Peptides against a protein of PDB entry 8HF1. Designs and how they scored, part 24

Target 1, 320 residues: chain A of PDB entry 8HF1
Amino acid sequence: NVMLYATKPTEVMVSFPHQEQVLTVTRLISAEIEKFYVSLDLMNIGVQPIRRSKSLQCLRDPSKKSFVKQLFNDFLYQMKEYGIYAASIAIISLIVEFDIKRRQAETLSVKLMHRTALTLCEKIRHLLVQKLQDMTYDDDDDNVNTEEVIMNFSTPKVQRFLMSLKVSFADKDPKDICCLVFVERRYTCKCIYGLLLNYIQSTPELRNVLTPQFMVGRNNISPDFESVLERKWQKSAIQQFRDGNANLMICSSVLEEGIDVQACNHVFILDPVKTFNMYVQSKGRARTTEAKFVLFTADKEREKTIQQIYQYRKAHNDIA

## One batch from the design tools (peptide; aimed at target 1 Q159 R302)

Design b2_p14_4_s4 (made by RFdiffusion4, then SolubleMPNN; from b2_p14_4 with V1L D2P S14E)
Fold by OpenDDE base, seed 3:
Structure b2_p14_4_s4 (fold): chain B 320 residues (1-320), chain A 14 residues (1-14)
Amino acid sequence: as target 1 above (320 residues)
Amino acid sequence: LPPIPELDLPPLPE
């Protein structure tokens, strides 16, 4: 009986300094969003017509204002955790969403609410792009997507992540790479995907090496809110990763939902591992002989993170 | 339990 010693992935840590980059622009953006919330609370959007969807969950009147606040709160989190460059990509997704909601508005008051949100997003986009341009001598919009601008306007966590990709994958054969990147929140998948596209295009050692895709988990909310477009994108992204047309996949809790992806040689955990299930499911994808499981931690939380990983290792060995 | 090694990375840009 050859005990097939299941080759356990090598767990590796990357530490980063905990620096809150409190820039004047981030304070200004936060203050403009807070002023907008006060204005939004004063808006009378009237009683929303109950569309009888087959699911009896009447989206009551507070849901439309709550959704607008959720998108801006998610944006503020993205700006804090990943930096100004990632925020410049995140704001475009809000612009697209509010323009769709503005066009789909059944009442003039709801149309005006989404128009006001859209106007704020355009102002935020301008403030972010102007700040990215402060490092470029040329007024050309294309110059904000350089390796230098991406690095300087990213948080220390994102800087160390990008450096870890460069060190791990520079000049490798694309066929030898099967990489997963785990993030906590679904909206982060798209922002990190956009950031990686620009970073890979600006980094010669990675241009022909890494082909990223992203996959968003199903909303725990009814599958009726997932657009047909989002479902088509998810299926296409998974298929490209299975076929080897993409070799890096950014995902959230998707692997907990039973989406079967191939065995990977690299797994990066960009955000803190909060649950034992997340640890087991993400680590369980690193199955090749030389597989690496890379964890990111702030220097201040390093000891606590190490202790938590040892507890998860023990619990996993007691179940296996 | 084997220690978790640190990944050797160049310094952060100043």
Scores: peptide ipSAE 0.350, ipTM 0.878, DockQ to the pose 0.816
OpenDDE base, seeds 1, 2, 4, 5: peptide ipSAE 0.341, 0.342, 0.339, 0.341; ipTM 0.876, 0.877, 0.877, 0.877

Design b2_p14_5 (made by RFdiffusion4)
Pose (drawn by RFdiffusion4):
Structure b2_p14_5 (pose): chain A 320 residues (1-320), chain P 14 residues (1-14)
Amino acid sequence: as target 1 above (320 residues)
Amino acid sequence: PPLEYEPPEPIPDP
């Protein structure tokens, strides 16, 4: 009876070769951000509330410097984990966030700090577009070129995930498919969402089948990439997925708990599984029959992750 | 270099 309304989806793996080498432009951007941090640390904005540790044992920077560093570090993480083009999308989210803070800002000193951060972010945007541009010698067709650069300017993890996404839904009806993708970090959802938008508008077979939509938790990141203060579109993403308007969801541990959704055909956990409860809930989200469940881990982490999953399965058996 | 396709692998029962 439970299997009538419940389903044990087939759980599969998608291993990918993990490499450690990085590109030179990554070193250049790291040096530029380090120079910016060193300069900003001494910004000496108007006196701010003292921020100490959780236990007050060691000091902390003012909340605003902490916020700026956090955003830059998130951008660097997105670049380290998902390739150059992921950073190319994520830098636009940083530009929008710094423009919103400029609007919210309430002092000349803080405003100046945010404006200069915006300037550096735009310089970084131009740097990313520059290395993306210095590969058009391969060919001139920007669509297939977008597909090719995405396959080439991405980590094996990103290549493999997008490869599995293409193969799983090559020419199926958009109505027939209902899939979710889970990622860990907040701005990674918007970054990878924008990457999928580009890829959907880069391939002929997937162009009219997949509809990517992303949503995150609190501290709601901006939904657009336009910097126009107000937008005309009003319908929400969750209601879209419930209504079938959107079929590809990009969330980060938000939809895993509570949020009712129709039974989904596929679930892709882009970032490695970490918690037993979250594993159980994410697998349960693939509530439809013949549901397919997908995981992505590094080759080096295969034994560890498989052993961890066995620990989970055995724990499920033990509890039962 | 780009990768080539590999099918997903099932996880066997413990």

Design b2_p14_5_s1 (made by RFdiffusion4, then SolubleMPNN; from b2_p14_5, 5 letters changed)
Fold by OpenDDE base, seed 3:
Structure b2_p14_5_s1 (fold): chain B 320 residues (1-320), chain A 14 residues (1-14)
Amino acid sequence: as target 1 above (320 residues)
Amino acid sequence: SPLSYVPPELIPEP
């Protein structure tokens, strides 16, 4: 019995300096969102009808106010963790969502609430774009999507991630690349996808080498809340990755046990590994002979990260 | 200035 020693991926760590980018623009945006929350709490939107789902469980429709606050809190997290450039992409997703909800509003008060949220998003977008343009010296049609602008307005974590992609994949054959990027939060997938599209287009060595896609894991919440569009996008993105038409996939959950994805040669963990399950399932996708499992950690958390990986390795070997 | 590239550090087996 030749014990096929499953080739364990090479586990590596990339450290980055813990730098809180305290910019005047980020403070101004945070203060405008806080003022908006005070105004939102004073709005009378009436009693929301409880939609009974077919399955007898009264899924309490989250209060329309709570959902608005969630989207802005998610945006503030993107701005803090990934930087101003990523925030400029994230705010567009909020604009689209609030415009849809404004058009679908059943009452004038709910329509006004979503209109006020949309007006704030447009102001935030303008402040972010203006700050990205402050680095461009030329008065003309300044493409804020340059490698330099992306790098300067990204957090140290995102800068190390982008440089690691550039060095790992510069001038390689697209067919030899099968890369996964794991993030903690579902909304981060779309934000990092938009950032990578612009970065790849601005970086000659990655043009026609990397073709990114993103997949949002199924909400453990009822499949009734997943739009038909989101389900269609997920199926298309997975199929493109299986067919080799995409070679980099961004995921917020471990690819559910039912998603048969081919063996990957690179797995990047952009956010901290918080659970043993996340460690085992993400590492378990790096199955080629030369596969790399890449962690990103702040310098101050380096020792704690190493100790956590040793605990996860031990626990994994005790189950295997 | 943006950060320079840093090569990944191997996490040794204990």
Scores: peptide ipSAE 0.466, ipTM 0.931, DockQ to the pose 0.839
OpenDDE base, seeds 1, 2, 4, 5: peptide ipSAE 0.473, 0.469, 0.464, 0.452; ipTM 0.933, 0.932, 0.931, 0.930; seeds 1, 2 fail the geometry check

Design b2_p14_5_s2 (made by RFdiffusion4, then SolubleMPNN; from b2_p14_5, 5 letters changed)
Fold by OpenDDE base, seed 1:
Formats: structure tokens, C-alpha cells, sequence
Structure b2_p14_5_s2 (fold): chain B 320 residues (1-320), chain A 14 residues (1-14)
């Protein structure tokens, strides 16, 4: 009964302008992905034999085309929600995934499909990096990881988030910080983690203050698909956070799985709170007397967000 | 240009 002694955290909201950064590069990337989908639909990759030992996911997509489209759709989502800088990190995860799948391909046609997807990812990476370099006088890849580049190529939401971190934690003792950052999607955890590493490294006031980690929820569909590596990473990340070797943890819906995360003094909800369960569980981690529960909302969704929080507070009080 | 810092707004009690 962990609910009985939770001090109510201070619930605060950070608003951001709803600006779709419609860069020419984002339109080009989207158009290249759409052209790829047309080509992908025309590819004859055959029906993969239903091997009894292949998880339910391999049974649901015998062509593996839907999974390829899902990864690119998740990339497009991250590019839209977090910006070009976050997209430059997100695309690397697709490159890794498609290279693994290309190597593991059981057929030449499937190998070719993943190779074509990989080639597109490399093209997208080049377009993104080139766009980040437009702000740098030097062609060196290290110059794209500055605070200025990160801020200018991040969405208003991410800019407000990074500024909120800087103001909240500048020159603080690392031991006094226990921060959770909640995001909706699994892939966003790694993307925002990479962004935060670069931002912290480029921000002197945070460099020795914040040590981020990330946790990815179990794929609810098959525990057998968690690579031994992912399980080891999760266990290590949780342990580092418990031991105070990490003081900022990026999480997706991990709390729904009963992972006991330490009581935190800061909880940031980077993406919209879509469920009552997410609200209660994330808020329930902000347990210190000075704990802050920080929501990010577009200005246009501010009133709707407030009303939703009131409904969640009411529902929470009716259960307590 | 990046956004300026904006202090968080307290979500009032209803």
C-alpha cells in the first residue's frame, strides 16, 4: 500500500508554442520515406515460413514490411515531436536495427529490403547532419553537438524541457537530484538520452551535475524478444539510478510493469499524459516534500490539459 | 532563435 504516505508533489505546467518547424529538410525526408513505402509495397519478399519458435510478432508480419514502416513512422514521429537534432540521433537507432536485420535475413529478398531501408537511413542521416552543420563554420561532426545547435534544432517542447533542466539543476549537488523523465514511446527514451548526453556535455552548469540513464519498457507482446543485452542494460540502468550513480532516468511506460523506481524529487512528463494510470504512477514517484511534477503542454492544449489533470485528481481522490 | 526561459505555472487546485 505505497499510496498512504505520498506527500502530494507540486504539480506545475510548462507551456510551449505550437510551432511546426516545417524545415525543407523535414519535407524532403518525409517525401523520401513515402517514395520508399511505394517501392517497399512493390517488393516481393515472399511469405516467410511460420517457424513455431518465432514469436507472435513474426506470425503477425510474415512480410516484415509492416515492421520496417513502423520504424520509419516512429522516426517521423520523433522528428516532428522533438526536432531535427533528436532525429539525427533517432536515425542511428534505425541504422543499427536495419543492419542487424540485414545480417539476420533468411532470404535474399528480405536482405535486399533491409539493405534498401538502411541506404535510405544513411541518406536521411546525411541530410540531417548537413542541416545541423548549416549553423557551424567547421565541417567537424563534433561542432553539431553544441548547446546552440541542440537548442536551435529542437522543438519548442524540447527547448522548454532543456531550459527547465538547466534552471532546476544548474550548480546543484548531484546527490540532491533524483529526476524522472517520462516519454510515451520506447524509441524516444534512447533518442532523448542521446540528446541529453550531448546537452549536458555542452552545458558547463550541468556537466558534473546530471548523469542520465534510460529505461525501455518490456515489449508487452513477448518477453522472449528482450535481447539479453536490453535486459542487462535495464538492470544496470536501474541499479545505477538506485545507487545514485545516475540521477536522471528517462522512462517510457516502464512503471506499468511494476518496476520499483526510487522516490524522486523531480518528475518531468515530456509527452502528454494519456491515461489515469500513467498520471498516478508517474506522480506517485514524486514523493519528497519538495517534489515537483512538471507537465509540458502546447499553449493550444493548455486548458484541455488542466481539465484532464482535474479529472485525474478527482478520480485519484475517489480511490484513496 | 531558441525560446526564452518561462517559469513553470502552478496547476491550481480546482
Amino acid sequence: as target 1 above (320 residues)
Amino acid sequence: APLSYQPPELIPEP
Scores: peptide ipSAE 0.484, ipTM 0.936, DockQ to the pose 0.863
OpenDDE base, seeds 2, 3, 4, 5: peptide ipSAE 0.481, 0.469, 0.477, 0.479; ipTM 0.934, 0.931, 0.933, 0.935

Design b2_p14_5_s3 (made by RFdiffusion4, then SolubleMPNN; from b2_p14_5, 4 letters changed; failed a check: a repeat of another design)
Amino acid sequence: SPLSYEPPELIPEP

Design b2_p14_5_s4 (made by RFdiffusion4, then SolubleMPNN; from b2_p14_5, 5 letters changed)
Fold by OpenDDE base, seed 5:
Structure b2_p14_5_s4 (fold): chain B 320 residues (1-320), chain A 14 residues (1-14)
Amino acid sequence: as target 1 above (320 residues)
Amino acid sequence: SPLSYSPPELIPEP
């Protein structure tokens, strides 16, 4: 039981300014998504025949409209929380998902719905990439993956996170690093993983130091939607991290399921700690000597974050 | 311009 080990990592907080990125491109993207929602609500996709072999998700959302809106809402959240660079990666996951759903569509109306969503995602991708290219003189897509572009088009939270990684791990021995990065949402794992790959590749002092992987939680709601490929990836990623072939793992709330990973020397909590269980379980992975548990907080939420950590410490001491 | 590095602050004991 991870809770029974008195892990005393050094708990630290990295503050970042609350900056609302008022970019014209983000407003345009949001307006295009809202316009799409109006059109989506008007789409008559008919009553989908309930087949006994339909996945639990097909039973929960027979219209599949709520799932489409969920993916775009998750994208809008990622764009807001992580910035337009992260959004340019996040949109690829939507493109892949809607293209799969378009191919799997049992009806023409559902196929057209997913096609319309896909067309919007391609437009959003173009708008994002075009904005990233405003800092590059060359139309080469590879030129948008520079440290400068990544940093300038990331939110203050992500900038502080990347700088914290750079300072913490620059020119270190890869064997001395066992790092976990916790994020709230499963889709954020893939987004931050892609961002980190590009950042590490663009940062010479990290290129041969950090080898990232990501782990998405088991979707307890629909194990049937986890592609055989995603399950294989998850198993491979965990094994690579156990074997030391990866030294940084991006996780969602997966550790709530008791996934056993080695003792880590760094645990980064990129998103707010919303639950006591998340606090105890994530902190409980920082078990090495001199382990660090790093929280990220907006300056305006600093005091609230400290008070929340005090409550969690108290509650942890009361059960230990 | 990106933010400058900010050192992590120790979360004090209450």
Scores: peptide ipSAE 0.439, ipTM 0.923, DockQ to the pose 0.854
OpenDDE base, seeds 1, 2, 3, 4: peptide ipSAE 0.314, 0.438, 0.302, 0.307; ipTM 0.827, 0.922, 0.819, 0.825

Design b2_p14_6 (made by RFdiffusion4)
Pose (drawn by RFdiffusion4):
Structure b2_p14_6 (pose): chain A 320 residues (1-320), chain P 14 residues (1-14)
Amino acid sequence: as target 1 above (320 residues)
Amino acid sequence: YPSIEYEPPYPIPD
């Protein structure tokens, strides 16, 4: 009876070769951000509330310097984890966030700090577009070139995930497919969403089948990439997925708990599984029959992750 | 970043 309304989806793996080498432009951007941090640390904005540790044992920077550093560190993480083009999208989210803070800002000193941060972010955007541009020598067709650069300017993890996404839904009806993708970090959702938008508008077979939509938790990141203060579109993303308008969901541990959704055909956990409860809930989200469940881990982490999954399965058996 | 090839998903045994 439970299997009538419940389903044990087939759980599969997608291993990918993990490499440690990085590109030179990554070193250059790291040096540029380090120079910016060193300069900003001494920004000496108008006196701010003292921020100490959780236990007050060690001091902390003012909340605004912490916020700027956090955003830059998130951008660097997106670059380290998902390739150059992921950073090319994520830098636009940073531009939008710094423009919003400039609008919300309430002092000349803080405003100046945010404006200069915006300037550096735009310089980084131009740097990313520059390396992305210095590969058009391969060919002139920007669509297949977009596909090729995405396959080439991405980590093996991103290549392998997008490969599996293409193969799983090559020419199926958009109506027939209902899939979710889970990622860990906040701005990673918007970054990878924008990457999927580009890829959907980069391939002929997937162009009219997949509809990517992303949503995150609190501290709601901006939904657009336009910097126009107001937008005309009003319909929500969750309501879209419930209404079938969107079929590809990019969330981060938000939809895993509570949020009712129709039974989904596929679930892709882009970032490695970490918690037993979250594993159980994410698997349960694939509530439809013949549901397919996908995981991505590094080759080096294969034994550890498989052993951890066995621990989980055995724990499920033990509890039962 | 070098390119890679596709490998099909596989199940995890019991």

Design b2_p14_6_s1 (made by RFdiffusion4, then SolubleMPNN; from b2_p14_6, 8 letters changed)
Fold by OpenDDE base, seed 1:
Structure b2_p14_6_s1 (fold): chain B 320 residues (1-320), chain A 14 residues (1-14)
Amino acid sequence: as target 1 above (320 residues)
Amino acid sequence: FPRVSYTPPVEIPE
């Protein structure tokens, strides 16, 4: 029980300027998704037979339209919170998922729905990549993965996060690093992982220093829908992190399930801490004597975040 | 986005 560990990591805050995306491309993408939602609402995909799949999820989205909207809403969130570079990676996850759903479609109408969603994702991908290429003289897709492109097309939060990683871990021994990065959403794990791979590869001081992995918590709602591949991948990622073959793990907030990860020397909270449990569980992973618990906050939310941390500290001390 | 300068983390006081 992580709550029983009287770990006192150094709690630190990294502030970043709040900045809304002013890019025309983001507005265009949002408008294309909105047009797609109107079209999607008009699509007659029929009543999906309630397959006796025990997953409450099939009961919640009998039309499969809500799931499609959820994925695009999650993409819009990634684009807003992390920037267009992260969005260019996030859209690939949607493409993969919609292609799988298209192939698994039992009806022509559902197949068409997922095909239309996929076509939109490819259009969005093209718009994002084209915008990333505006900074590169070469039309080569590999040239968009530079430190400069990543930084210029990432939100201030992500820029400060990457800078914090660079300063914290530049030229260090990989064995001395045990880092957790907490994010709110499942899909954020994948896009931040992809972003970090590209950033590390483009940053000489972090090459061969940081080996990232990601872990998506089990959706308690559908353990049966986790592909055998996803479960194998999660087990492998955790094992690599335990064995020290990976030294940075990106996790969604679902570490509530008591994923026994080693004592870490760094815990980064990239997204706002929304619950006391998230605070205690994430902070409880920073267990070394010099462990740092790093919070990211917008400058405008700094005071509110500090007060929330004080409330959580108090509540934790009242239980300990 | 405009590039932000590095800012060191600030300790959250007790």
Scores: peptide ipSAE 0.508, ipTM 0.950, DockQ to the pose 0.772
OpenDDE base, seeds 2, 3, 4, 5: peptide ipSAE 0.494, 0.367, 0.400, 0.494; ipTM 0.945, 0.847, 0.863, 0.947; seed 3 fails the geometry check

Design b2_p14_6_s2 (made by RFdiffusion4, then SolubleMPNN; from b2_p14_6, 6 letters changed)
Fold by OpenDDE base, seed 1:
Structure b2_p14_6_s2 (fold): chain B 320 residues (1-320), chain A 14 residues (1-14)
Amino acid sequence: as target 1 above (320 residues)
Amino acid sequence: MPRISYTPPFEIPD
């Protein structure tokens, strides 16, 4: 019961300017996805057999079309919330997913649908990479993974997060670091993980200091759709973090299931705290004497966020 | 390059 730990970590807020990066490339990508949705709605993929899975969750098996739309909507969210650099990592996950689904397609119509989605993802990837290369003189894809490119093509939130990591952990002993990073969405874990790998590799002060891992909350919806590989990877990532071979873990906020993670000295909440339970559970991981619980907020939402934290503190004290 | 002005983190008061 994580609620019983009256740990009082230092609660820290990092503010960032609310800048809507209105890049022409992001508008173009959004318009291409919208055109694709119109085309997707017109596609006849046949009647999907309602898999009678015995659980009431059967009704929530998204149609193959709605799943395609969900992935692109999650991509659009990541591009908006984390920036173009993060989007260039996020699109790779869509490419992999649509290629798998294309190969597993039972019908030609479904195969064509996933092929069309994949073709769009490759176009989006090209547009993103081309935009990242605008800052590089060299056409080498590896040259886009510099600290400078990552910072310039990240949102102010991500910039402040990366700066906070650099300031907090530069030239520290890796053994003294136990860091959690909470994000809202499953796909954000992979995206921020890929971004952090490249950022750490490009940042000398962090290269031998931070070893990131990620953990996606179990989709309670279908443990059967978690590939044996994903489950093995999650177990390995958790074990590496327990053994101290990884010292930064990116988690989805759906850590409802008490992942027995050791006491951490840093907990970063990259996305807004939406629920009291998320607040208590995430804060309850910052258990060392000098533990920091770090929140990120837009300057315009600062006061509202502070008031929300006070309400959560009060509610936590009333039950403690 | 726009100097990313690092606003120092602030402790949320009691």
Scores: peptide ipSAE 0.359, ipTM 0.818, DockQ to the pose 0.601
OpenDDE base, seeds 2, 3, 4, 5: peptide ipSAE 0.350, 0.352, 0.352, 0.357; ipTM 0.811, 0.797, 0.816, 0.818

Design b2_p14_6_s3 (made by RFdiffusion4, then SolubleMPNN; from b2_p14_6, 7 letters changed)
Fold by OpenDDE base, seed 1:
Structure b2_p14_6_s3 (fold): chain B 320 residues (1-320), chain A 14 residues (1-14)
Amino acid sequence: as target 1 above (320 residues)
Amino acid sequence: FPRISYVPPFEIPE
């Protein structure tokens, strides 16, 4: 009963200004994806055999088109919520996914669909990288991974998150750090992980302090759709975090109650807390005496977020 | 995005 041992973590909030990216490149990328959706809807890929996955919630995409659209919609969300820098990492995950699906395609039409999606992803990658390079005099890909480029092409939320990590963990003993970062979406774990790797590498005060890992929650999609590689990665990442070889874990909010993660000193909630269960489960990981539970909110949503936290506190106290 | 300054977290009052 995780509820009974509620050490009350210090609940803190970090506000950030609401800013929209007004970049021509983001508009161009969105327009290219929309154009691709029109083309995708016109593609005749035939009826895919409905594999009877037992779970009713398997998005039976009989056409596999909805899954392609979902990945691009998730990419667009990440570009909006985290910025162009995070998007440049997120697009690589799409490239990998579409290349796997292209190779696994049972039909030429499905293979062509994934090839077309892959070609679009490569175009998007070039547009993003080119925009990151606009700040660098040198065309070397390594120059886009500087603290300056990361910060300038990250949303205010991500900037405040990175600054909060730097202030919280600069020059600390890695052994004293046990940090969780909660994000809403599965694919956000991967892009924020890649962003953190580059940020830590570019930040001397963190380079030998923070060792990040990521954990993608089990999709309620049958364990058969989890690649053997992904399952191995999850097990390895959890084990490294348990062994103290990793001290920062990025998790999707779909952490099933069954991921036994150690008591953490810091829990960062990068995305809005949408449910009471997410609040209780994430807060319940901050179990040390000095544990901090850090919420991120837009300045415009600050009061609404505070009121929601009070409602969750009340509901938690009424059950405890 | 414009680079924003650091702002310390505030404690959510009881």
Scores: peptide ipSAE 0.507, ipTM 0.951, DockQ to the pose 0.785
OpenDDE base, seeds 2, 3, 4, 5: peptide ipSAE 0.498, 0.494, 0.499, 0.493; ipTM 0.948, 0.947, 0.948, 0.948

Design b2_p14_6_s4 (made by RFdiffusion4, then SolubleMPNN; from b2_p14_6, 6 letters changed)
Fold by OpenDDE base, seed 2:
Structure b2_p14_6_s4 (fold): chain B 320 residues (1-320), chain A 14 residues (1-14)
Amino acid sequence: as target 1 above (320 residues)
Amino acid sequence: MPRVEYTPPFEIPD
């Protein structure tokens, strides 16, 4: 019923050139992670006590190795999809996670595994930061967070996204902005949030205009594995966005899980729309009269993406 | 990476 009277947002598309990051540093990092996986498979971690989480479905990998590999695979994805600058932020999240898990380790073997993963993350961080510094004349870490460094070490997708934000929101009243940014993966929310903080701080036209927050999706694995801290942080971030203390929210497909977010005037879909449900729900948040629904696509996938949107429009009209 | 130029968004036709 409420969907029938919603003003249809203007659907716009931003295309970007497909550039594969053929950097020596990205190849080195990938090779170091692959070597680490071989070493990880050889580690005897022993039988971990099966903590019966009440939800029978997600058998924790009894070795906890699959989770370590998942984090590095998500990092490799972020480095590929968003660039070296985004990867330098993403690696910090892995460092924090592995340090927590190292401290919480129930066995010496698990502690050693997380220590080895942490040591690799520090090496990767150094390689990334060193590569960012190649464009700065000064060795000071503060100089790597310039608009120029962010843009030059981001993928064309991220560059076009940042430019689209600048053009859309430069010198606007913060109160007139209610923006959602959808990303596919949970871990991408933190990475894009950190990137946006640094970009906004380095961009005078946005510094007092955009206040970003992020929303991390529920772990599909089990609500019992969401730390009390993560749940508190999610509630705080949502509340800040509702209160207008934040006007840009980065979210994964979390809005599919019934999170009530206010009507927005801008919805950016940074990653490909893979499902009809994602299309309807994300578009359904752009409800103001001048609302924009902005899709990002590689130039090579433009026609295919347009055809998918037409199919979703048709399917939506057949249900309405 | 090479810096990409700004391209304006295009409206997806009906």
Scores: peptide ipSAE 0.518, ipTM 0.944, DockQ to the pose 0.763
OpenDDE base, seeds 1, 3, 4, 5: peptide ipSAE 0.381, 0.358, 0.373, 0.378; ipTM 0.852, 0.837, 0.851, 0.850; seed 5 fails the geometry check

Design b2_p14_7 (made by RFdiffusion4)
Pose (drawn by RFdiffusion4):
Structure b2_p14_7 (pose): chain A 320 residues (1-320), chain P 14 residues (1-14)
Amino acid sequence: as target 1 above (320 residues)
Amino acid sequence: VEPIPELELPPLPS
């Protein structure tokens, strides 16, 4: 009876070769951000509330410097984890966030700090587009070139995930498919969403089948990439997915709990599983029959992750 | 506990 309305989806793995080497432009950008941090640390903005540790044992920077550093560090993480083009999208989210803070800003000193941060972010955007541009010697067709650069300017993890995404839904009806993808970090959702948008508008077979949509939790990141203060589109993403308007969901541990959704055909956990409860809930989200469940882990982490999953399964058996 | 299967996918570009 439970299997009537419940389903045990087939759980499969997608291993990918994990490498440690990084590109030189990554070193250059790291040096540029380090120079910016060193300069900004002494920014000496108007006196701010003292921010100490959770236990007050050690001091902390003012909340605003902490916010700027946090955003830059998130951008660096997105670059480290998902390739150059992921950073190319994520830098636009940083531009939008710094513009919004400039608008919200209430002092000349803080405003100046945010404007200079915007300037550096745009310089970084030009740097990213520059390396992305210095590969068009391969060919001139920007669509297949976009597909090729995405395959080439991405970590094996990103290449493998997008490969599995292409192969799983090559030419199926958009109506027939209902899938979710889970990622860990906040701005990673918007970054990878923009990457999927480019890829959907990069391949002929997937062009009219997949509809990517992303939503995140609180401290709602901006939904656009336009910096126009107001937008005309009003319909929400969760209501779209419930209404079938969107079929590809990019969320980060937000939809895993509570949020009712129609039974989904596929679930892709882009970032490695961490918590038993979240594993159970994400698997349960693939509530449809013949549901497919996908995981991505590094080759080096295979034994550890498999052993962890066995621990989980055995824990499910033990509890039952 | 049954083993965990894998999907068949094409190789990655070099």

Design b2_p14_7_s1 (made by RFdiffusion4, then SolubleMPNN; from b2_p14_7, 4 letters changed; failed a check: a repeat of another design)
Amino acid sequence: LPPIPELDLPPLPK

